# Peptides against a protein of PDB entry 4M9S, part 1

No score or structure here was measured in a lab: all are predicted.

Target 1, 135 residues: chain A of PDB entry 4M9S
Amino acid sequence: SRGLVGVECITPYSYKSLAMALQRCVEVLSDEDRSALAFAVVMPPGVDIPVKLWSCVIPVDICSNEEEQLDDEVADRLKRLSKRGALLSGKRMPVLTFKIDHIIHMFLKHVVDAQTIANGISILEQRLLEIGNNN
Positions, changes and structure headers below are counted from each chain's first letter, unless a header gives other numbers.
Peptide ipSAE was made for these designs. It is ipSAE averaged over its two directions, with the distance scale d0 held at 1.0 Angstrom where the peptide's residues are scored. Compare it between designs on one protein only; published cut-offs may not apply.
A fold fails the geometry check if it doesn't show the stated peptide or something in it is severely misdrawn.

## One batch from the design tools (peptide; aimed at target 1 S35)

Design b1_p8_1 (made by RFdiffusion4)
Pose (drawn by RFdiffusion4):
Structure b1_p8_1 (pose): chain A 126 residues (1-60, 70-135), chain P 8 residues (1-8)
Amino acid sequence: SRGLVGVECITPYSYKSLAMALQRCVEVLSDEDRSALAFAVVMPPGVDIPVKLWSCVIPVLDDEVADRLKRLSKRGALLSGKRMPVLTFKIDHIIHMFLKHVVDAQTIANGISILEQRLLEIGNNN
Amino acid sequence: SLPSIHSV
């Protein structure tokens, strides 16, 4: 209910809070990977979820979502790969409350909608 | 489109 700023203190670390650190990991990022990351906010954290359940919210056969989610986990270790049962990714929690009070307030609601939408279109496949 | 990320 306040993000990583709820716990920021003087610590042996050079950063007042972990968000100031993560700030750079996002700054060095490919402009688009900045995009895919900026959207993975609206995902469930600590939950393993498939490439297609991702192809819904991440921008551009759609494995390209996976490629971005791979560079994203290789570069700052921001995401998480889990090869089988099915090629799936996962957003950890600190790497989430970073994005909550950091990603543009509107883009949160837009990801929520673009998803409930593309979810419903997989509802129309049947 | 490219979303914006706010600094801390």

Design b1_p8_1_s1 (made by RFdiffusion4, then SolubleMPNN; from b1_p8_1, 4 letters changed)
Fold by OpenDDE base, seed 3:
Structure b1_p8_1_s1 (fold): chain B 135 residues (1-135), chain A 8 residues (1-8)
Amino acid sequence: as target 1 above (135 residues)
Amino acid sequence: MLPKILPV
């Protein structure tokens, strides 16, 4: 009696329909919110990440060099993404955090440019080293 | 082919 290994046949149709749905969700974003979503690919999926770490990689072109204003603008972008379905999940307590789900992260790995991913990782690593050396 | 997402 050879047990039927339940091949979870992820039908290419279910994957294709999900990818098409996610593509439509991304196409209706502003350029700023789309850029923020692209850089979310550098974060580990399924982890609640503090806004301070998101501010290390989310591109914000603000005329103010004030660190508090940077974190607030990043938080507002991430809040907008969290309102657009399953793109991000936000928690307000005990600390404001955002999480990318595995399915969205897997999608982003296929649609974000490889050089953008590599640059985002390098920027995150550099800024984490700067934070670690200033403590 | 999936469209590429580029940051602006």
Scores: peptide ipSAE 0.114, ipTM 0.793, DockQ to the pose 0.164
OpenDDE base, seeds 1, 2, 4, 5: peptide ipSAE 0.100, 0.091, 0.104, 0.107; ipTM 0.782, 0.786, 0.783, 0.789

Design b1_p8_1_s2 (made by RFdiffusion4, then SolubleMPNN; from b1_p8_1, 4 letters changed)
Fold by OpenDDE base, seed 3:
Structure b1_p8_1_s2 (fold): chain B 135 residues (1-135), chain A 8 residues (1-8)
Amino acid sequence: as target 1 above (135 residues)
Amino acid sequence: MLPRILPV
């Protein structure tokens, strides 16, 4: 698999071609997987983030408010995104983590609505404070 | 103009 990891976008034309390719990849996602990808913009790029922190921002409609079911459904969405090429990179060991690459994160900053980004950051901050106060 | 990704 010749990974896109070697395409330094040196020209505006390379950037437009990559943005068009990423746009097509996003258009073929389900609404749920597209929503999960949109909220990935609030995560720091290049960092292996545990599923528990992803569950703080990925919108999941589950029939049960059980925390274990939330983390499993979030993990399944992130696994689907990781199978769609360069959108996410998953690691299973030592802990299940997902990472967004810098190029994908830069693309998301341009295509995700600014209010969605601001709301996602606010939700993440609130839930991190709740986790910190309960320990 | 890139399409906006909106959460559903």
Scores: peptide ipSAE 0.052, ipTM 0.717, DockQ to the pose 0.170
OpenDDE base, seeds 1, 2, 4, 5: peptide ipSAE 0.051, 0.046, 0.051, 0.050; ipTM 0.717, 0.688, 0.710, 0.711

Design b1_p8_2 (made by RFdiffusion4)
Pose (drawn by RFdiffusion4):
Structure b1_p8_2 (pose): chain A 126 residues (1-60, 70-135), chain P 8 residues (1-8)
Amino acid sequence: SRGLVGVECITPYSYKSLAMALQRCVEVLSDEDRSALAFAVVMPPGVDIPVKLWSCVIPVLDDEVADRLKRLSKRGALLSGKRMPVLTFKIDHIIHMFLKHVVDAQTIANGISILEQRLLEIGNNN
Amino acid sequence: PFHVHPVH
């Protein structure tokens, strides 16, 4: 209910809070990977979820979502790969409350909608 | 605070 700023303090660390650190990991990022990351906010954290359940909210056969999610986990270790049972990714929690009070307030709602939308279109496949 | 904006 306040993000990482709820716990920022003087620590042996050079950063007042972990968000100030993560700030850079996002700054060095490929412009698009900045995009995929900026959107993975609207995902469930600590939950393993498939490439296609990702192909819905991440921008551009759609494995390209996976390629971005791979660079994203290799570069700052922001995401997480889990090869089988099915090629799936996962967003941890700190790497989430970072994005919550950091990603543009509107883009949160837009990801929520683009998803409930593309979810419903997989509902129409049947 | 720092803010992230998606690129299109």

Design b1_p8_2_s1 (made by RFdiffusion4, then SolubleMPNN; from b1_p8_2, 5 letters changed)
Fold by OpenDDE base, seed 5:
Structure b1_p8_2_s1 (fold): chain B 135 residues (1-135), chain A 8 residues (1-8)
Amino acid sequence: as target 1 above (135 residues)
Amino acid sequence: MFVLKPVF
């Protein structure tokens, strides 16, 4: 399939393609930040998504039942991904939001396992139903 | 588990 892999950009950049550059950016992530980035594939690209909705799908090992600590730890993971290779774009106003770019999202659809994508969608759907029933 | 598919 002619994906982003077929776009060899002859650039003075150390990478033969944008896909190889992005792959190298993912390889240097921690296992936690890499897992958070894998689940970012379930979010719509180009949309500023509130941290609370990211917290529905980003796996975080929390030793406490404090919902406030979940959003903070998720926000810190997303901030690390925003700083490392601009894999996400963060906005602080009016609310803290993160956005996945279309190119990054297209890359993730190619490299993330189909079962991980399906599981992330199922988790997001379930959590959205729980939020919708509690309002 | 994040599995990078081999990019062919």
Scores: peptide ipSAE 0.011, ipTM 0.462, DockQ to the pose 0.139
OpenDDE base, seeds 1, 2, 3, 4: peptide ipSAE 0.010, 0.010, 0.010, 0.011; ipTM 0.469, 0.478, 0.468, 0.470

Design b1_p8_2_s2 (made by RFdiffusion4, then SolubleMPNN; from b1_p8_2, 5 letters changed)
Fold by OpenDDE base, seed 5:
Structure b1_p8_2_s2 (fold): chain B 135 residues (1-135), chain A 8 residues (1-8)
Amino acid sequence: as target 1 above (135 residues)
Amino acid sequence: MFTLVPVF
């Protein structure tokens, strides 16, 4: 399927397509923020998802085993992605949540490799089973 | 800890 790459826009904007604009937004990310964005592809689009569920999938190098520090560092990465190019939308009430837009999610499904997507799904499924067995 | 490098 040609996805968003097949939608060329003749506009006064610097980019010939939305896909090229999004690609440029990804290229200027840090390696950590780009990695976090790649794993955002496993999340359902248009849903406000709590930080705790993002922490199941977003890779974070933490020097401590403190679960609270993991959620804070994940929240800060997601906040950077929300501020840099509006790649995510954040809400603070009633709980801190992040949402991926349908267009961004469709873009990520096209540019993230199938093995990274499959690995991210497998990690999410495993972590959800661990959370479900501990309640 | 698996560092998944997205290969773009």
Scores: peptide ipSAE 0.007, ipTM 0.349, DockQ to the pose 0.092
OpenDDE base, seeds 1, 2, 3, 4: peptide ipSAE 0.005, 0.006, 0.006, 0.006; ipTM 0.364, 0.385, 0.365, 0.385

Design b1_p8_2_s3 (made by RFdiffusion4, then SolubleMPNN; from b1_p8_2, 5 letters changed)
Fold by OpenDDE base, seed 5:
Structure b1_p8_2_s3 (fold): chain B 135 residues (1-135), chain A 8 residues (1-8)
Amino acid sequence: as target 1 above (135 residues)
Amino acid sequence: MFVLVPVF
């Protein structure tokens, strides 16, 4: 499938395509922010998703077993991705939520490997079952 | 209209 790579942008922008611009935005991320963005591909595009559901999938190395510190560190990664290249959109009310845009999600489906996508889905499904059994 | 500004 000729994804976003086939859309040449005839614009005064320094990039020949939107895909090249997005690729450059990913290359300048830290390894942790790039990892968080790779796992964002498992989230539905255009939906405002609470931080707690992002914490099910975003890998964070925490030295503590405190669930609150996990949500805060995930929120800070998602805030960095929202500020760096507008890769996500954040809302603070009524709850802190993040949304992936359809174009960014389509880009990630093209550049993230199929095994990472499958693993992220499996992790999300497992964590959603754990949350569903504890309510 | 989302302007993707690459922050150089």
Scores: peptide ipSAE 0.006, ipTM 0.365, DockQ to the pose 0.051
OpenDDE base, seeds 1, 2, 3, 4: peptide ipSAE 0.000, 0.005, 0.005, 0.005; ipTM 0.356, 0.356, 0.347, 0.370

Design b1_p8_2_s4 (made by RFdiffusion4, then SolubleMPNN; from b1_p8_2, 5 letters changed)
Fold by OpenDDE base, seed 3:
Structure b1_p8_2_s4 (fold): chain B 135 residues (1-135), chain A 8 residues (1-8)
Amino acid sequence: as target 1 above (135 residues)
Amino acid sequence: MFVLRPVF
């Protein structure tokens, strides 16, 4: 499989490949925003995902157990990622959602470590079961 | 090879 590394984009951009451009965008993120982006790999690409579902996998170090504060802090991280290199796309109506593009998701699948992917899936599954049992 | 890991 010739992955993204084999797509030499002959683009007028200073980057020899889209993968190198995306790598540079990730390297300049804060540790928090970079960690949030790593866990974004577990989300399906091309789908508008509500903030509540992002909050299941985005690591937030908050001293509060308040779901509202968690969702707000996650939303702020995702907003920063949407402004930095278009790593996500945000939609405010009818509900605040974020979407990962197929290209970004394909990049993340190649660069995020396999243990982080496995852990993120396990965390998402657990949190979805908790949400399903509380309804 | 670039590897992205979360920082905890």
Scores: peptide ipSAE 0.291, ipTM 0.868, DockQ to the pose 0.781
OpenDDE base, seeds 1, 2, 4, 5: peptide ipSAE 0.287, 0.286, 0.283, 0.289; ipTM 0.866, 0.864, 0.863, 0.867

Design b1_p8_3 (made by RFdiffusion4)
Pose (drawn by RFdiffusion4):
Structure b1_p8_3 (pose): chain A 126 residues (1-60, 70-135), chain P 8 residues (1-8)
Amino acid sequence: SRGLVGVECITPYSYKSLAMALQRCVEVLSDEDRSALAFAVVMPPGVDIPVKLWSCVIPVLDDEVADRLKRLSKRGALLSGKRMPVLTFKIDHIIHMFLKHVVDAQTIANGISILEQRLLEIGNNN
Amino acid sequence: PPSIKPVP
């Protein structure tokens, strides 16, 4: 209910809070990976979810979503790969409340909608 | 691409 700023303090760390640190990991990022990361906010954290359940919210056969999610986990270890049962990724929690009070307030609602939308279109496949 | 706000 306030993000990482709820716990920022003087620590042996050089950063007042972990968000100031993560700030850079996002700044060095490929412009598009900045995009895919900026959207993975609207995902469930600590939950393993498939490449297609991702192809819905991440921008551009759609494995390209996976490629981005791979660079994203290799570069700053921001995501998480889990090869089988099915090629799936996962957003951890700190790497989430970072994005909550950091990603543009609108883009949160837009990801919520673009998803409920593309979810419903997989509902129409049947 | 969307924007990400800097942390103060």

Design b1_p8_3_s1 (made by RFdiffusion4, then SolubleMPNN; from b1_p8_3, 3 letters changed)
Fold by OpenDDE base, seed 4:
Structure b1_p8_3_s1 (fold): chain B 135 residues (1-135), chain A 8 residues (1-8)
Amino acid sequence: as target 1 above (135 residues)
Amino acid sequence: MPKILPVP
């Protein structure tokens, strides 16, 4: 059994053209949706992530401490990002999940501020520990 | 390229 590990050969030219297109897509986002996209860099690429795990890192100003309202507002931001082309891929079945593709994640690693990445990882790790200890 | 920053 020879597993062809598909080497996704991203050519530097495809990357530059895609990066310019993605930059333009990011410039037309709202400040909230741009912030949500920035924190998407802390998620593993190619994985269908449940909204509850996205809510661990997406900054939301909510008028209540209700977890349901947090998940709904996060889901709406992620739905808007998924409508902006290749930024995110949403699945509604069997559970609402969002995925960042490897190419978009690679773009975000270059354009998201290093302090934002570090803070987002720290926040994700803390909130995952809290979820893990409450189960 | 402009950095994606969280808006404060």
Scores: peptide ipSAE 0.089, ipTM 0.779, DockQ to the pose 0.161
OpenDDE base, seeds 1, 2, 3, 5: peptide ipSAE 0.079, 0.081, 0.076, 0.081; ipTM 0.781, 0.781, 0.777, 0.778

Design b1_p8_3_s2 (made by RFdiffusion4, then SolubleMPNN; from b1_p8_3, 3 letters changed)
Fold by OpenDDE base, seed 4:
Structure b1_p8_3_s2 (fold): chain B 135 residues (1-135), chain A 8 residues (1-8)
Amino acid sequence: as target 1 above (135 residues)
Amino acid sequence: MPTILPVP
């Protein structure tokens, strides 16, 4: 398995070309999937994150307060993002997880609104504290 | 580059 561990040398030209390709991928997203991608910037890059932690920051308008329905809708958004331009990497086994790549995360840091980043971090911190205090 | 905004 030759992992992308060799991507330490994105030349500024490779970055611009990749950023243009990523921009085009973002422009064709639904508003919901684009919102989910924006909040993915608050996740640590290169880490397989469980869907439950993604549900802390991905905004979902669901008719039910059931945690299962939230996790399912979040998982569906993340699955759509994983199919579009490798924006995320999904794993089904042993647990359903999604990972943002360092390159995508670096792109998002430059194109996501600073207030969105700050709000997403604050929401994640609050939800992690709530999860940590309930265990 | 367009800013990725959450949907209002």
Scores: peptide ipSAE 0.069, ipTM 0.769, DockQ to the pose 0.167
OpenDDE base, seeds 1, 2, 3, 5: peptide ipSAE 0.064, 0.060, 0.065, 0.068; ipTM 0.755, 0.762, 0.762, 0.768

Design b1_p8_4 (made by RFdiffusion4)
Pose (drawn by RFdiffusion4):
Structure b1_p8_4 (pose): chain A 126 residues (1-60, 70-135), chain P 8 residues (1-8)
Amino acid sequence: SRGLVGVECITPYSYKSLAMALQRCVEVLSDEDRSALAFAVVMPPGVDIPVKLWSCVIPVLDDEVADRLKRLSKRGALLSGKRMPVLTFKIDHIIHMFLKHVVDAQTIANGISILEQRLLEIGNNN
Amino acid sequence: SFTIHPVF
């Protein structure tokens, strides 16, 4: 209910809070990977979820979502790969409350809608 | 505060 700023303190670390640190990991990022990351906010954290359940909210056969999610986990270790039972990724929690009070307030609602939408279109496949 | 903006 206040993000990482709820716990920021003087620590042996050079950063007042972990968000100030993560700031850079996002700044060095490929412009688009900045995009895919900026959107993975609207995902469930600590939950393993498939490439297609991702192809819905990450921008651009759609494995390209996976490629971005791979660079994203290799560079700053921001995501998480889990090869089988099915090629799936996962957003950890700190790497989430970072994005919550950091990603543009609108883009949160837009991801919520683009998803409930593309979810419903997989509902129409049947 | 720092803010992330997606690119399209």

Design b1_p8_4_s1 (made by RFdiffusion4, then SolubleMPNN; from b1_p8_4, 3 letters changed)
Fold by OpenDDE base, seed 3:
Structure b1_p8_4_s1 (fold): chain B 135 residues (1-135), chain A 8 residues (1-8)
Amino acid sequence: as target 1 above (135 residues)
Amino acid sequence: PFTLVPVF
């Protein structure tokens, strides 16, 4: 069992039991939702992140070039994740946001492929710079 | 080991 290095998690479940439960939840996801969950590791835990920022890293293959459809598809994926094992926490008001909690983030940090994490961070940084320069 | 890799 890969030990949790760092943040102390207070849970009624042992890390092993929680990890097993999370693994089972992940195994039943679609490939698309599983991919979205993998890239959630690049987001800071405990922060309500707007869908627009999630769309910077969540891979979506859409036929439409409309940005609105991209955000909607990303939102749908994140909504599904929020309904499965509390993988994410969604908030509708005042703005639609999603949050990854520290426990889930720690899990992802251990199970997501290292190259995926590195690539996701690079993509996020690049797209954030683009957003910042266009504002 | 359980590993998550995105499917492209």
Scores: peptide ipSAE 0.267, ipTM 0.860, DockQ to the pose 0.656
OpenDDE base, seeds 1, 2, 4, 5: peptide ipSAE 0.263, 0.257, 0.241, 0.261; ipTM 0.861, 0.861, 0.855, 0.862

Design b1_p8_4_s2 (made by RFdiffusion4, then SolubleMPNN; from b1_p8_4, 4 letters changed)
Fold by OpenDDE base, seed 1:
Structure b1_p8_4_s2 (fold): chain B 135 residues (1-135), chain A 8 residues (1-8)
Amino acid sequence: as target 1 above (135 residues)
Amino acid sequence: PFVLKPVF
C-alpha cells in the first residue's frame, strides 16, 4: 500500500479526487472508528505520537476506568484505521506510535466541524497538563 | 468520558 507520503503537490483536481476517495473511506467506517479519525485532526501531522497521547483525545466508552484498558482500546481503534490504507501509519518499535499524514490531516481540517476541533484541542491541552502535573 | 460526537 503506497502511503500518501509522496503527494507533495495537491492540485485542485487532485484534492477533489483524493477528497472523494477519502470521504468514501470514512463513510464505510464504524461510528466509533469515524469518531476516532475525526479527533486525529488535533494531532500535529507527520509526527509519531505515542498511544498514551492519542488516548487523551480518542473518545472511548469503557465501563472500567482502568488506564491500561483505555490505551489498549485506543490502540485497537488506531490499528483499524491504519489498516484502512493511508489514514494512519503505525510503528511498533521502539514504542507503539501512530502518525497522521499531512494530506489526511488537511482533509480532516476541511471536513471536521470547527467546534469539534476546538473542543478536541481543549481536551488535549487539559489532559496534557494533568499528565505533566502527575510527573 | 465526555464523548464529543464528531460532526463531519
Scores: peptide ipSAE 0.026, ipTM 0.582, DockQ to the pose 0.148
OpenDDE base, seeds 2, 3, 4, 5: peptide ipSAE 0.020, 0.011, 0.019, 0.018; ipTM 0.573, 0.518, 0.566, 0.581; seed 3 fails the geometry check

Design b1_p8_4_s3 (made by RFdiffusion4, then SolubleMPNN; from b1_p8_4, 4 letters changed)
Fold by OpenDDE base, seed 5:
Structure b1_p8_4_s3 (fold): chain B 135 residues (1-135), chain A 8 residues (1-8)
Amino acid sequence: as target 1 above (135 residues)
Amino acid sequence: MFVLKPVF
């Protein structure tokens, strides 16, 4: 399939393609930040998504039942991904939001396992139903 | 588990 892999950009950049550059950016992530980035594939690209909705799908090992600590730890993971290779774009106003770019999202659809994508969608759907029933 | 598919 002619994906982003077929776009060899002859650039003075150390990478033969944008896909190889992005792959190298993912390889240097921690296992936690890499897992958070894998689940970012379930979010719509180009949309500023509130941290609370990211917290529905980003796996975080929390030793406490404090919902406030979940959003903070998720926000810190997303901030690390925003700083490392601009894999996400963060906005602080009016609310803290993160956005996945279309190119990054297209890359993730190619490299993330189909079962991980399906599981992330199922988790997001379930959590959205729980939020919708509690309002 | 994040599995990078081999990019062919």
Scores: peptide ipSAE 0.011, ipTM 0.462, DockQ to the pose 0.138
OpenDDE base, seeds 1, 2, 3, 4: peptide ipSAE 0.010, 0.010, 0.010, 0.011; ipTM 0.469, 0.478, 0.468, 0.470

Design b1_p8_4_s4 (made by RFdiffusion4, then SolubleMPNN; from b1_p8_4, 4 letters changed)
Fold by OpenDDE base, seed 2:
Structure b1_p8_4_s4 (fold): chain B 135 residues (1-135), chain A 8 residues (1-8)
Amino acid sequence: as target 1 above (135 residues)
Amino acid sequence: PFVLRPVF
């Protein structure tokens, strides 16, 4: 099964068809997984991003402030998304990472609410600064 | 248009 890896939208028609298929996939997600997918738009496409960085933008309600629990919950959500076709690509080695593909990222840029994108970027920037200052 | 937004 060739994942959507390498799918090129050559025509507007191809894009619309792909968008419709992706929309259907998104509609059947849980609210939590759909929210996670929305914030995936703030990540650079084609880059293997560690779970720790994903945890900066993926909204999670945890009972404990333990960072370990946060990363685990985020990882679980991203794993579920990775099993939904080519929404994400997960790698376990050498470090657990997830990657948003260019075509999916392009889709998300068009469908994710502009305010959500802006907020997500701001949140990511803020939390990255915090991580950088603590190291 | 299809709009995707997080649910809080």
Scores: peptide ipSAE 0.445, ipTM 0.913, DockQ to the pose 0.629
OpenDDE base, seeds 1, 3, 4, 5: peptide ipSAE 0.444, 0.437, 0.434, 0.443; ipTM 0.912, 0.910, 0.910, 0.912

Design b1_p8_5 (made by RFdiffusion4)
Pose (drawn by RFdiffusion4):
Structure b1_p8_5 (pose): chain A 126 residues (1-60, 70-135), chain P 8 residues (1-8)
Amino acid sequence: SRGLVGVECITPYSYKSLAMALQRCVEVLSDEDRSALAFAVVMPPGVDIPVKLWSCVIPVLDDEVADRLKRLSKRGALLSGKRMPVLTFKIDHIIHMFLKHVVDAQTIANGISILEQRLLEIGNNN
Amino acid sequence: VHGTISFP
């Protein structure tokens, strides 16, 4: 209910809060990977979810979503790969409340909608 | 569709 700023304090760390640190990991990022990351906010955290359940919210055969989610986990270890039972990724929690009070307030609602939308279109496949 | 991140 306030993000990482709820716990920021003087610590042996050089950063007042972990968000100030993560700030850079996002700044060095490929412009598009900045995009895929900026959107993975609207995902469930600590939940393993498939490439296609991702191909819905991440921008551009759609494995390219996976490629971005891979660079994203290799570069700052921001995501998480889990090879089988099915090629799936995962957003941890700190790497989430970072994005919550950090990603543009609108883009949160837009991800929520682009998803409930593309979810419904997989509902129409049947 | 492009994502945007704003730092405080």

Design b1_p8_5_s1 (made by RFdiffusion4, then SolubleMPNN; from b1_p8_5, 4 letters changed)
Fold by OpenDDE base, seed 2:
Structure b1_p8_5_s1 (fold): chain B 135 residues (1-135), chain A 8 residues (1-8)
Amino acid sequence: as target 1 above (135 residues)
Amino acid sequence: MKGKIVFP
């Protein structure tokens, strides 16, 4: 059985209908959850990513000096996004992770502002270096 | 920083 890791050739029609459905899902988000979704584009698709790595790029306005509270707030945003159709897939065990699907990631690459993408990559790289140097 | 989504 050849696993359908085939790029489902989403016909331009299927893409348009999916894009319209996704647009509606994004438009009803809060500004905060929409901002979180915008930065999700910098994550590799199809990978279960720990909340700790999501916290590197998901903007949180709550100045908690406690790293644990930051991860909790990020997790709550990602949980809200996971409840909005196929935007994210969460796993609770053994570690809380979230994954962006390839289709959603492709959609976001087309609709996220180029400056947001560039800034998100730069922030992610900086935070990953900080984590790597503190271990 | 705020992430921005722009629909055409």
Scores: peptide ipSAE 0.593, ipTM 0.946, DockQ to the pose 0.671
OpenDDE base, seeds 1, 3, 4, 5: peptide ipSAE 0.588, 0.588, 0.590, 0.586; ipTM 0.946, 0.946, 0.946, 0.945

Design b1_p8_5_s2 (made by RFdiffusion4, then SolubleMPNN; from b1_p8_5, 4 letters changed)
Fold by OpenDDE base, seed 3:
Order: sequence, then C-alpha cells, then structure tokens
Structure b1_p8_5_s2 (fold): chain B 135 residues (1-135), chain A 8 residues (1-8)
Amino acid sequence: as target 1 above (135 residues)
Amino acid sequence: MKGVIVFP
C-alpha cells in the first residue's frame, strides 16, 4: 500500500479526499489516542521532538506520579499513533523523538477545538518555564 | 483535559 505521505494537494478534490481519509483515520482511534493526537497540534511541524516535551502536553492519567512512567506511557501512545499511517513519525536514534508532519498539523489546526489548542499551548509554556527555572 | 476533535 503506497502510504498517503506523497499526495501533494494540487486540486481542491485531492485536498477534500485527503481530509476525508485523515478524518476517517482519526475516527477509528481510541479516545485516549485521539486526545494525544489532538494535543500534537501545539508542537511545531517537521521537528523531531523528544518524548520529554511531548509528556508536557499529552494527557495521561496514570495511577503513579512517577515521571519515568509518564514518559513511557506517552511514548507508547505516540508509538501507536506512528503506526496509524502518517499521523506521526518516530525516530529511536540518537534519542527517542516524534515528529508531526505539516499536512497532519494543518489538518489538526482545522479540526481540533480552539480552546483545546489554547489550553495545550498554555500548559506547554507553563511546564517549559518550570523546567527552565529548575536548571 | 481531554482533547476534543470537532468533525465538521
């Protein structure tokens, strides 16, 4: 199966077809994996982001407050999303990172609730400031 | 917070 990774939307029809295919791909996700994908919209597209920064915005409800278990559960969600077509791209070396593609990020900007985006950005900014002040 | 995706 040739992955959707190479469809330049040259026509309104190609764009509509790609948007419908992405929408259908998102509809079949679990609520948890769909929530993780929604918060991926706050990340810059085309950049390999370390799991530690993803853990700042991916909503995880874990029974333990251990930071190591948080990063592992976030990594497992992002690994599941990376197996769902072109939703995310995982890289294991030199550090475990995930990247959102520009096409997927553009799609998410149109379909993710504006308040969810604003809240995700605010949470990321707060947690980055906390990490920066503890160094 | 749960991410909400709004499908049109």
Scores: peptide ipSAE 0.023, ipTM 0.588, DockQ to the pose 0.667
OpenDDE base, seeds 1, 2, 4, 5: peptide ipSAE 0.021, 0.014, 0.021, 0.014; ipTM 0.591, 0.567, 0.592, 0.493

Design b1_p8_5_s3 (made by RFdiffusion4, then SolubleMPNN; from b1_p8_5, 4 letters changed)
Fold by OpenDDE base, seed 3:
Structure b1_p8_5_s3 (fold): chain B 135 residues (1-135), chain A 8 residues (1-8)
Amino acid sequence: as target 1 above (135 residues)
Amino acid sequence: MKGRIVFP
């Protein structure tokens, strides 16, 4: 018997309840973790992204210019977000990566300010060019 | 009203 992979038809009601649940999850975050979640919208959904690329866009106020401390603080923010339901999915091996799911990414595209998205993309592009020129 | 999450 081939199991019907039940495509759960997400009813409009399930979508509204999911959006309300996600809104509540965001409201209880710290300002720093909310800011990190906002900039997660610039990443491609469904892709395991290394922490080094997340550190290009996650806003961190670190007193130290040490790249190692930047990646560690960014990783800790992303780990906190991954513990808040399905906001992010972390993998530790072979390299520490985080992934944003399509549903969360779609939610963020509707609720994050368009100027914040544009600024985050511009910052990512600039930092990727700087990394590419230094290798 | 869709509550917009305003990020700073």
Scores: peptide ipSAE 0.023, ipTM 0.557, DockQ to the pose 0.163
OpenDDE base, seeds 1, 2, 4, 5: peptide ipSAE 0.022, 0.022, 0.023, 0.022; ipTM 0.554, 0.557, 0.562, 0.559

